# Designs tried in a protein design run: peptides against a protein of PDB entry 3J47. Part 34

Target 1, 121 residues: chain A of PDB entry 3J47
Amino acid sequence: IRLTNQLKSLKGLQSKLKDVVEYLDKVINKELPINHTILGKLQDVFNLLPNLGTPDDDEIDVENHDRINISNNLQKALTVKTNDELMVIYISNLVRSIIAFDDLIENKIQNKKIQEQRVKD
Target 2, 26 residues: chain B of PDB entry 3J47
Amino acid sequence: NAQYHLLVKQGDGLLTKLQKYGAAVR

## One batch from the design tools (peptide; made by RFdiffusion4, then SolubleMPNN)

Design b2_p13_6_s2 (from b2_p13_6, 10 letters changed)
Fold by OpenDDE base, seed 3:
Structure b2_p13_6_s2 (fold): chain B 121 residues (1-121), chain C 26 residues (1-26), chain A 13 residues (1-13)
Amino acid sequence: as target 1 above (121 residues)
Amino acid sequence: as target 2 above (26 residues)
Amino acid sequence: KAEELIKKILEEL
């Protein structure tokens, strides 16, 4: 149950990330108007990402495009790293759930054998 | 991506074996 | 780093 919920949550996160990318592509292509509510929630997600250094407020428009690409590369690298960490946690919980279920089955077999012995005495 | 799918497939195989074992104990 | 994290997780299992 817990593991199936984590897999479902991870798949749900992947689907939502894909939907966000597709939405951003449609906004960039001017196919959809900028929804300020979606943009605000996206900004909140970016602010919850470990500080991709906002350069301190001081000095002047022209270098923002390469810094946005470096920030996007670092964010992509951090997102990939976080996905890999979540995957490792998922698998570890899978293995733990399998072991716990195997132990539960063995305990049921032992309890059944003990009851069958008590009925023969 | 490919390693992830392989590992998920191995986990599904273990879960299927465990379900068969749990059904044989009932 | 990632291999060491996997090793710690395997030791906790």
Scores: peptide ipSAE 0.377, ipTM 0.867, DockQ to the pose 0.028
Fold by OpenDDE base, seed 1:
Structure b2_p13_6_s2 (fold): chain B 121 residues (1-121), chain C 26 residues (1-26), chain A 13 residues (1-13)
Amino acid sequence: as target 1 above (121 residues)
Amino acid sequence: as target 2 above (26 residues)
Amino acid sequence: KAEELIKKILEEL
């Protein structure tokens, strides 16, 4: 019963991780707006991932070690991939913020020029 | 890792400059 | 002042 529940939880985690990757791909493709709350939670998960690689020393059979190492290497590779995706999203947001800021400054310069013209008339 | 941290640090530097300017424009 | 700060931000990109 405990092992079946752990396997079900692990499958649930794998499904959620897949849904997160699919969400990140949609955000990269601009199909969905960037949700900062989801991004922050993902970053927190990544910061905790180095600790997910310490199996507490209770009873993992040696035959599962290769499948667990392949799964952990795949999960590490997916982690690196998602970190790269998060980085691309972060850069994209920075660029958008800069563009929006440039537009705000140009609008302020134009408004100031209009006010200076109105004071000279 | 090091390139990622460098890029994030550069982005944070830009964001800080952007924030300082946004505050000076207000 | 505004334009110079934009220019510095763009130079760091």
Scores: peptide ipSAE 0.386, ipTM 0.875, DockQ to the pose 0.055
Fold by OpenDDE base, seed 5:
Structure b2_p13_6_s2 (fold): chain B 121 residues (1-121), chain C 26 residues (1-26), chain A 13 residues (1-13)
Amino acid sequence: as target 1 above (121 residues)
Amino acid sequence: as target 2 above (26 residues)
Amino acid sequence: KAEELIKKILEEL
């Protein structure tokens, strides 16, 4: 049962990582808006990942300790990689919001200048 | 963790500057 | 790569 759950979790993580990469590429190319639901479900998977590494306290065979350490190192490396991807998404959104707000401010300044000129004429 | 928090803090600083600029143009 | 992208974005702002 444990090995099948680990393999299912790894396949689920691999599928989600692929979906996040494909989503990032579409966001970089301005083809789609951010799906907050996919991001939230990804965060939920990451918050549940520490609980997938808790051994149920049934029989430590010494051969399982090295596999648990490798699994934990891979899980940490995957968590870091996904945190970096989420960070790039967050920055990309922040920058888009900044650009859109700057354009809005510039348009507002131009509209004020046009109104002030019309009141002087 | 520390680099992520630093980058988020820089992003929040830029957002705060932009909000101040938007308020000065109002 | 990510740092260079952030730097380019900061230079365009």
Scores: peptide ipSAE 0.384, ipTM 0.870, DockQ to the pose 0.041
Fold by OpenDDE base, seed 2:
Structure b2_p13_6_s2 (fold): chain B 121 residues (1-121), chain C 26 residues (1-26), chain A 13 residues (1-13)
Amino acid sequence: as target 1 above (121 residues)
Amino acid sequence: as target 2 above (26 residues)
Amino acid sequence: KAEELIKKILEEL
């Protein structure tokens, strides 16, 4: 149950993140108008993310292409780190589920032996 | 990527063994 | 580092 809920939550987050990327690509391509409400919620998500090096809104000068690349590299490194952490948590929960199931099997075998002994007496 | 797929494949192998064992104890 | 973290997680199990 716990592992299934975590996997479902992670899949839901991945789907939402994909929808956000697809929306941003459409906005960049001028296929959709900039929705300030979606942008504000994205900014809130980025503000909750520890300093993804968003250049403060005050220097959108064309010379910042290198800073955007550095920010993208930092975002990529943080995404990789987060994916690695999530993978470790997933494996740990999988191992925990395996051990708990092994213990359940052993308990069931013991209970069956106890019942077979009680039927022979 | 390759190590990730290997870890996932090992996890699936363990889960499959576990399911077989759970079915054999039933 | 990651292996040591996995060992600690296994010891907490």
Scores: peptide ipSAE 0.383, ipTM 0.868, DockQ to the pose 0.033

Design b2_p13_6_s3 (from b2_p13_6, 10 letters changed)
Fold by OpenDDE base, seed 4:
Order: structure tokens, then C-alpha cells, then sequence
Structure b2_p13_6_s3 (fold): chain B 121 residues (1-121), chain C 26 residues (1-26), chain A 13 residues (1-13)
């Protein structure tokens, strides 16, 4: 039950993230007008991601191109790290589910043996 | 990436088997 | 048996 609920929640999150990506792609392709409220919420989500080197807007000099590339590389590295951590959590939950299922099978086998013994007595 | 997708696919397959068995055992 | 249950799972694949 708990794991199935976590999987359902994760699938729901994945679907919602996909919808956000599809929305952003439509905005980039100019198929939809930029909704400032949605963009603001997305910016808040990105701002809750550790600010990987947004230099304060006051020094947009030519050095910013390398800093933007470093920031994007660091964001990508953190995204990869987060994906790897989520993968480890996913595998760990799968293993726990398999163990819990094995225990359930064993408990059912034992209960069946106890019932068969009670019918023979 | 490819190894990750393979691992996720294998895990989903195992989870589906587990769910089917849990339903057949209940 | 546990084996028969496993075989039922294999048939549901």
C-alpha cells in the first residue's frame, strides 16, 4: 500500500513535470503567449534550486558567457546528481518491496501449512 | 542514460510481476 | 504450492 501510493505520487509528479515542459516548449515556439504568473512560479522553482551563479544583474560584461556556461553546467550536474539519488531511492524502494513480498509469500505458505495441519488433526 | 532506462524498465517489470502475484495470492 | 503460484505468475505475463 505505502509503496504503491509513493509510485502513484511519483507518476503524478512526472506527468505534471511533463505538462510543464510541454507548456514551456509551446511558449518557446510562440504557440502560446508568455503567462507571467506561470513563468514567475517556474522562476520560483528554479530559485528554490540552489542559485548556481546568477551573477547580480549589475555586471553583464563579456565574462558572463563563461559564467552562464559554468552555471548551466553546474545546474546540469546537480540535475544529474539528483536523478542519480532518485534512482538509488527508487531501487531501494523496489528491493524493500520485493523483500516485503517474499515475506508475504512465506507468511501465506505458513498459514496454509497451519490450516492443512488443523484439517488433518 | 541507457543503463538507467534499462534499470528502470527492469524495475517496472518486476513491480508489475509483484503486483500481479500479490493480486493472485489475495 | 509456491511453485504453482510462480507458474500462475508466468502465465499472467
Amino acid sequence: as target 1 above (121 residues)
Amino acid sequence: as target 2 above (26 residues)
Amino acid sequence: SAQEQIEKIKKLE
Scores: peptide ipSAE 0.285, ipTM 0.832, DockQ to the pose 0.066
Fold by OpenDDE base, seed 5:
Structure b2_p13_6_s3 (fold): chain B 121 residues (1-121), chain C 26 residues (1-26), chain A 13 residues (1-13)
Amino acid sequence: as target 1 above (121 residues)
Amino acid sequence: as target 2 above (26 residues)
Amino acid sequence: SAQEQIEKIKKLE
């Protein structure tokens, strides 16, 4: 049961990581807006990851302690990697929002200039 | 953690500058 | 003028 759950978690994580990378590439290429649902599901998976490392209390074999520490280190490393990916997405969104707002301001300035010229003529 | 907070702080600074610019154009 | 607005923004930086 434990090994099957670890393999299922690892496969789920690998699939999700691939989806995040593919999504990030589409975001970098300006092809798609952020799917908040995918990000929410990713965040839920990460919030559940600490619970996947809790041993059911019933078999303290000393050999499992080293595997739990390795799994926790891997989970931490994967959490850091995903936090970095989420951060890149966040920055990309901020930059896009800034550019869109700058363009909107420039358009408003141009429209105001055109109106002021029409009132002076 | 520290680099993340620094980057978020820089983003907030840019957003604040952008808001000031938007208010000056209104 | 838009130039005056840009200059005001530069003074707020």
Scores: peptide ipSAE 0.252, ipTM 0.836, DockQ to the pose 0.044
Fold by OpenDDE base, seed 2:
Structure b2_p13_6_s3 (fold): chain B 121 residues (1-121), chain C 26 residues (1-26), chain A 13 residues (1-13)
Amino acid sequence: as target 1 above (121 residues)
Amino acid sequence: as target 2 above (26 residues)
Amino acid sequence: SAQEQIEKIKKLE
């Protein structure tokens, strides 16, 4: 139940993110007017993202293009790291569920043996 | 990617064995 | 028997 709800929430987030990208592409292509309210909310989301490449005040001379590439690489690295961490958590939960099921089966076998002994006495 | 798929396959194999075990103990 | 079930399980490992 909890894992299924998390997966459903993640799929919902992915769908919404896709809709945002599609909207931004339409705005860039001048197919739709810029909605300032949507843009403001997107800016708030970007401001809540960890500062991907706050230049330490000492690199005044890196062209804006290199900063964008570094920021994109850091964002990608954080996404990969998050996916790896979630994967480890998922596998750990799977293994725990398997162990708990194995213990349940062993307990059922033992209980059956105890019942068979009680019927013979 | 390949190590991930291998680990998932190993987990699925173990789960399948465990399901067969559970069915044999019923 | 329970022993025979355990042996069947060991063969599935």
Scores: peptide ipSAE 0.266, ipTM 0.827, DockQ to the pose 0.044
Fold by OpenDDE base, seed 3:
Structure b2_p13_6_s3 (fold): chain B 121 residues (1-121), chain C 26 residues (1-26), chain A 13 residues (1-13)
Amino acid sequence: as target 1 above (121 residues)
Amino acid sequence: as target 2 above (26 residues)
Amino acid sequence: SAQEQIEKIKKLE
């Protein structure tokens, strides 16, 4: 029962991670806007991941050191992959903020020109 | 690490230019 | 002028 629930939770996490990667690829290709709700849910999943790697304190057998190193390497590899995904999202948001600000400035310049023309008439 | 810091530094440079422009339009 | 401000920004890029 406990192993089947862990496997089901891991499959659910893997499916969500795949959906986020597919969404990120569409955002990189400029096909879709960034969804902050998906990003928030992903961050919540990652804040819960450090608790999935501590098996409770049951007895030292020497074969566990290689499994702990493999688990730590897998967690580190997952953390690096997540940091890369978060970085791509951050850059995409930064670029969108720059474009939106450029459009806002152009709109203000146009409005100022229209007001200056109305004062000369 | 170095490529990440370079990319963040470029983003900060763009943000600073954007802030200077926003201040000049005010 | 607004055009001169845009040109200053383009020079900063």
Scores: peptide ipSAE 0.282, ipTM 0.846, DockQ to the pose 0.050

Design b2_p13_6_s4 (from b2_p13_6, 10 letters changed)
Fold by OpenDDE base, seed 3:
Structure b2_p13_6_s4 (fold): chain B 121 residues (1-121), chain C 26 residues (1-26), chain A 13 residues (1-13)
Amino acid sequence: as target 1 above (121 residues)
Amino acid sequence: as target 2 above (26 residues)
Amino acid sequence: KAEELLKEIEKLK
């Protein structure tokens, strides 16, 4: 009973992780807009994952190392890929904010010039 | 890692200045 | 670019 429930929970987690990957692929392909609420929840999930990438413990057993290292290297590669995607989204939002602000500055400079002309007439 | 944190810190500093200016302009 | 934008922001205060 306990082992069967753990296996069912793990299969449910695997299905949900697959749905998240399929959603991220649609966002990358521009088929769906970036949802900031989903992105924040995904960041929280990655921050709750135990550090799958401290290579600081010298010593024990080269024969269990290949499956755990392949899982840790794949999880590290997936974490790096996700961090790079999040960084691109952050930079894109920053650039949009800078452009919108440049347009606001230009509009204010134009409005000030129009007011200075009206005071000289 | 260090270059990424520096870029994020610079971006957050710019965003904070942008928000303060947008609030002073209202 | 970002420093020029920052100078234009200061000039509009």
Scores: peptide ipSAE 0.230, ipTM 0.841, DockQ to the pose 0.045
Fold by OpenDDE base, seed 1:
Structure b2_p13_6_s4 (fold): chain B 121 residues (1-121), chain C 26 residues (1-26), chain A 13 residues (1-13)
Amino acid sequence: as target 1 above (121 residues)
Amino acid sequence: as target 2 above (26 residues)
Amino acid sequence: KAEELLKEIEKLK
């Protein structure tokens, strides 16, 4: 019973991780707006992922070691992929913020120039 | 890795210039 | 100063 529940939870986690990757791909493709709360939670999950590689010392059967290593390598590869995706999102947001600030600065220059012209007339 | 760090460094440099300008226009 | 910084931002786009 306990092992079946752990396997079900792990499959559920794998499905959720796939849904997160699909969400990140949609955000990269600009199909969905970036949710900062989701992004922050994903970053927290990534910071905790190095600790997911320490099985607490309770009873891992030696026959599952290769399947666990393949699953851990796949999860590590998915982690690296999602880190790269988060990185692309971060850069895309940085560039967008820079453009928005550049436009705000140009608007302030123009407004100041208009005010200076109105004071000279 | 190196190209990413270069891109991040360029973004940070631009952001810093932008912040300095935003502070000078206030 | 403002225009010079704007030109430098444009070079980084």
Scores: peptide ipSAE 0.289, ipTM 0.852, DockQ to the pose 0.054
Fold by OpenDDE base, seed 5:
Structure b2_p13_6_s4 (fold): chain B 121 residues (1-121), chain C 26 residues (1-26), chain A 13 residues (1-13)
Amino acid sequence: as target 1 above (121 residues)
Amino acid sequence: as target 2 above (26 residues)
Amino acid sequence: KAEELLKEIEKLK
């Protein structure tokens, strides 16, 4: 019973992580807008990941140490990969915000020029 | 790390120019 | 002045 519940929880976590990656890919490809709430929750998950990798140092047999080190290295590599993806998303948002603000300013200048011309006529 | 900091610095420079422009158009 | 700032922003795109 306990092992079956742990496997079910791990499969549920794996499915959620896959859904997050698929969402991030759609956002990078401009198919969906960025949801700041999803990004915030993802950052919180990353901040908690170092704490999830420390089961208390009481009673791990020396034969499991190599499998734990491989799991920790894979978890670190996945953390770095997702930090890089979050970074690309942040920069893509910054650039989009800058372009949108540039277009807004140009539109405001054009509107002022049109108003000044109408006051001279 | 270094390439990231360079890209962030370029973004901050562009944002600062944009803020100065927005203030000049007010 | 404003148009010069726009040209500088366009060069950064």
Scores: peptide ipSAE 0.284, ipTM 0.846, DockQ to the pose 0.056
Fold by OpenDDE base, seed 2:
Structure b2_p13_6_s4 (fold): chain B 121 residues (1-121), chain C 26 residues (1-26), chain A 13 residues (1-13)
Amino acid sequence: as target 1 above (121 residues)
Amino acid sequence: as target 2 above (26 residues)
Amino acid sequence: KAEELLKEIEKLK
């Protein structure tokens, strides 16, 4: 139950992120008007992300394209790291669920043997 | 991607073995 | 941690 709910929640988040990317691509391609309400919510999400290399306030000139690429690369690296960590947690919880089920089966076998002995006495 | 898919497939295989064992103990 | 999990999965095969 818990693992299935976590996997469902993660799939739901992935679907929503895909819908946001598809929306942004349509806005960039001028297929849809800029929705300020959606952009405001996206900006709030970006503001909740750790500041991925705010350049120290002393170089506002001309290198903004490479700095945006570095920030995007750092964001991608942090996203990959977070996905790997979530994967390890998911597997760890799966293994724990398997061990707990194995112990439950062994306990059920022992209880069955005890009942079969009590019926033979 | 390939290692992730292999790991998920191994987890599904183990879960299937566990389900079969749980059904055989019933 | 990951290697310990792999060893525990291998014991369950």
Scores: peptide ipSAE 0.323, ipTM 0.862, DockQ to the pose 0.036

Design b2_p13_7_s2
Fold by OpenDDE base, seed 3:
Structure b2_p13_7_s2 (fold): chain B 121 residues (1-121), chain C 26 residues (1-26), chain A 13 residues (1-13)
Amino acid sequence: as target 1 above (121 residues)
Amino acid sequence: as target 2 above (26 residues)
Amino acid sequence: KAEELIKKILEEK
């Protein structure tokens, strides 16, 4: 149960990130109007991410391009680190689920043998 | 990437063995 | 760090 929920949560996060990218691409291509409610929720997600320097649209001075690249590199590094950590947790829970199921099978075999012995006595 | 895919493949192999064992115990 | 986390996860069962 816990593993399946974590995998579902990770897949849900990946799907949401893809939907956000696809939405941003459509907004950039002027195929969709800017939805302020979606933009506000996206800003909240960026504010919850450790310092994604999105330049506020009011200071596009060329000096910020190196800071944006450093912030993007830090964000990528944090995203990769978080992905690796979630992966380790996923695999550890998978192994734990395998062991717990093996023990359950062995317990069922033992209980069946005990019942078969009690019917022969 | 490659180590992840290998480790996921090993986990799927163990899960498949465990599923076969669980079916043989029923 | 990751190996120590794996070890803790194995020791909790």
Scores: peptide ipSAE 0.400, ipTM 0.872, DockQ to the pose 0.034
Fold by OpenDDE base, seed 4:
Structure b2_p13_7_s2 (fold): chain B 121 residues (1-121), chain C 26 residues (1-26), chain A 13 residues (1-13)
Amino acid sequence: as target 1 above (121 residues)
Amino acid sequence: as target 2 above (26 residues)
Amino acid sequence: KAEELIKKILEEK
């Protein structure tokens, strides 16, 4: 029960994240107007993620093309690291549930053998 | 990306088999 | 690090 709910929650999160990426791509391609309410909620989600570095809005001088690339590379590396960590947690929960299922099956087989012995005595 | 999707697909396939087995043992 | 986290995760059952 707990794992099936966690998997359902993770699938729901993955679907929602895909919908957000598709929305951002449409906004970048100028197919949709920028919705400030959606951007604010995305910023809140990123602020709840431990430090996806905000470049402070106070140093956009025109020489920073290389610094923007370094910041984007760091943010990409942090996003990949967070995705890998979430994947490890997912795999770990999957393995724990396979083990818990195996133990449940073994316990059911043992209980059945004990009942079959009690009916033969 | 492709390896992650393959791993998730394999995990979903295993979970589906586990659910079918748990339903057959009930 | 990731393997040690998996090991701790297995030991908590």
Scores: peptide ipSAE 0.405, ipTM 0.868, DockQ to the pose 0.035
Fold by OpenDDE base, seed 5:
Structure b2_p13_7_s2 (fold): chain B 121 residues (1-121), chain C 26 residues (1-26), chain A 13 residues (1-13)
Amino acid sequence: as target 1 above (121 residues)
Amino acid sequence: as target 2 above (26 residues)
Amino acid sequence: KAEELIKKILEEK
């Protein structure tokens, strides 16, 4: 039950992520107008990723290009790390499902052999 | 990206083999 | 770290 629910949730998340990527590709290709509401929600999802931009107040002036590249590289590295972690979870659940199914099959074969022996006696 | 797709494809192949084996034991 | 997590997942069965 728990594993089936996790697999269903993961499959649902994968479908949703695919739909988001397909939408973003259409927006990049100018096939669809930029929906500010969808972009805002995506920004909120990325801002709910831990703000690895703690702090310092005070100074407006003139270095706005290099800090944006460092933030983008860190955010990209975090996205890759999150993708790798999700991949490890997926593989682990897959392997767990395979072993559980193999055990179920072996148990079924043993139960059939026991029933066949009882019919011959 | 390519390694990820290869790994997912291997996982799907294994799941398909498992489904066939489960059907043959029924 | 990832290998150690996989090993722990195998030992929980």
Scores: peptide ipSAE 0.371, ipTM 0.859, DockQ to the pose 0.034
Fold by OpenDDE base, seed 2:
Structure b2_p13_7_s2 (fold): chain B 121 residues (1-121), chain C 26 residues (1-26), chain A 13 residues (1-13)
Amino acid sequence: as target 1 above (121 residues)
Amino acid sequence: as target 2 above (26 residues)
Amino acid sequence: KAEELIKKILEEK
């Protein structure tokens, strides 16, 4: 149950992130008008993400290409770290599920032996 | 990527063994 | 680190 709910939640998040990227691509291509409400919510998500270096609105100068690349590299490193952490949690829950099932099987074998003894008496 | 795929494959192998054992105890 | 985390996860059962 817990693992299935986590996987469902992660799949839901992945779908929503894909929808956001597709929306941003349509806005960049001028296929859709800029929706200020969606941009505001995206900005809130970015503000909750510590140090995705949005260039502070006061330096639109050509030196920002290296800072954007550094920010993208940091974001990529944080994404990899988060993926590794989620992977460790997934494996941990898998191992816990395996052990719990092994114990359940052993308990079932013991219960079967007890029933077979009671039928022979 | 390769280590991740190996680890997922090992997990699937364990899950398959576990399913076979659970079916044999039924 | 990952093995030590797995060990802690096994000890929590």
Scores: peptide ipSAE 0.407, ipTM 0.873, DockQ to the pose 0.036

Design b2_p13_7_s3
Fold by OpenDDE base, seed 2:
Structure b2_p13_7_s3 (fold): chain B 121 residues (1-121), chain C 26 residues (1-26), chain A 13 residues (1-13)
Amino acid sequence: as target 1 above (121 residues)
Amino acid sequence: as target 2 above (26 residues)
Amino acid sequence: SAEKQIQELLELE
């Protein structure tokens, strides 16, 4: 149960992140007007995320490039961690399915043996 | 990436074997 | 390790 809930939560997060990226791409391409309320909520999400440095447009100083690289490294590390967690969830669900099928097969074999014994009596 | 894809392929192979075994026990 | 996490996830069932 807990693993299935974690997988569902991660899938939900992935879907929401995809929707955010698609929205941002449409805004960048001027296909949609900039919604300040959505941007404010995105900014709140980014502020809760440890320093995904949005370069504030105003200080293109060389020091910001190193901070952007550090933020990209952190984002990459978080992406790798998330990928590892998803992999562990996938393997765990696979193993669970294998065990459940093995038990089902064994139960069917036992039931067949019991039926064959009842027909011989 | 390559190890992940290998692991997924191995898992799919095991699932396919289990499906074949479940069909043979029917 | 990833193996320990898998084992812990199997035991939490």
Scores: peptide ipSAE 0.463, ipTM 0.880, DockQ to the pose 0.041; fails the geometry check
Fold by OpenDDE base, seed 4:
Structure b2_p13_7_s3 (fold): chain B 121 residues (1-121), chain C 26 residues (1-26), chain A 13 residues (1-13)
Amino acid sequence: as target 1 above (121 residues)
Amino acid sequence: as target 2 above (26 residues)
Amino acid sequence: SAEKQIQELLELE
């Protein structure tokens, strides 16, 4: 039951991670805005990942060693995949920041032109 | 990892340039 | 123009 729930949670996380990647690809392509809620959930998953790799010091039966290695490898693979997703998010945020800054500069230029016109009139 | 660091470095460079530009326009 | 300066700065990278 506990292992099945962990596997189900992990599959759920993997599915959500896939959805996040797909969403991020759409954001990179400027098709959709960044969803901060997805980002927050992804960060929460990352913060929980170190805790998922520490088996509580309870008696790990030798049969669990292979499962622990598989779990650790899967966790590592998930961590890598999630790092890649965070990178995409970071780049997307940078691009958005650049666009916002460009718009601010354009607005400032326009305001300056309007002030110069008002002084000439 | 290397591609990540490169992308982050490029993004930081762009951000720094953007900040310098914003300061020059002020 | 501020836009031109941004573009020049982008090209310098």
Scores: peptide ipSAE 0.352, ipTM 0.866, DockQ to the pose 0.053; fails the geometry check
Fold by OpenDDE base, seed 3:
Structure b2_p13_7_s3 (fold): chain B 121 residues (1-121), chain C 26 residues (1-26), chain A 13 residues (1-13)
Amino acid sequence: as target 1 above (121 residues)
Amino acid sequence: as target 2 above (26 residues)
Amino acid sequence: SAEKQIQELLELE
C-alpha cells in the first residue's frame, strides 16, 4: 500500500514536471507569459524531493547499493534539469524587467519634454 | 555549477546597473 | 538619450 502510494505520487510529480517543461518552452517561444504560481508550486515540489530519496536505514542488502546509485544519479539528473528550467525562468524575468524599465524611462523622457514645452509657452 | 553562477552574477550585475540608471533618472 | 544608455548597457554584457 505505501509503495503504491509513493509510485502514484511520483507519477503525478512526473506529469506535473512535464506540464511545467511544456509551459516553459511556450514562454521561451513568447507564446505565453510567465506564471509565478506554477513556479512557486514547482519550487515546493523540489523542496520535498530530498525527503523522497532516503529509504529508512534498516536493511543493508548489497543489491541496494546499485539502486541507491541509480536513485542518486536520477535525483542528480532531475536536479540539473530543474536548475536549467529555473535558469530559463530567471533570464526570462530579467529580460521582462529590462523591457519594463526601458518603457518607464521612455515615458519619463516624454513627460519631461512635455513639461519643458509648457514652460516655454 | 560554475557556468550557472557566472550567468547569475552577470544578470545581477545588469540588474544593479538598471537600478542605478533608474535612480539617476528619478 | 536614456534609451541609448540602456542599449550600451545591454551591449556591455
Scores: peptide ipSAE 0.340, ipTM 0.867, DockQ to the pose 0.055
Fold by OpenDDE base, seed 1:
Structure b2_p13_7_s3 (fold): chain B 121 residues (1-121), chain C 26 residues (1-26), chain A 13 residues (1-13)
Amino acid sequence: as target 1 above (121 residues)
Amino acid sequence: as target 2 above (26 residues)
Amino acid sequence: SAEKQIQELLELE
């Protein structure tokens, strides 16, 4: 039962990570806007990840040490991967913000030129 | 990690500059 | 020009 629940949770995490990657790819490709709720949930998952490595104290089987090290390394690798994904999202948001500001500025310049023309007439 | 922090720092600098510009243009 | 101010701001980064 515990192993099945761990496997199910791991599969759920893997599915969520896949969904996140797919979402990130869509965001990078500008197909979707960034959803802050998804980012918040990802951050929550990251904050919970350190707690997923606490073995309940009751079965110190020596075979678990290598599995724990592998799981910790995998968890660390997953953490790095999602940090990289968050970085890509951050950069994408910055680029979108820059473009939006550029458009806003161009619009203001155009409006100013129109007003200056109206005052000269 | 160091490259990530550098990139984030650079992006935050850019964002701050953009915010200042947006405030000056308002 | 606001574009010039952005460009100057980008160059100062």
Scores: peptide ipSAE 0.354, ipTM 0.867, DockQ to the pose 0.052

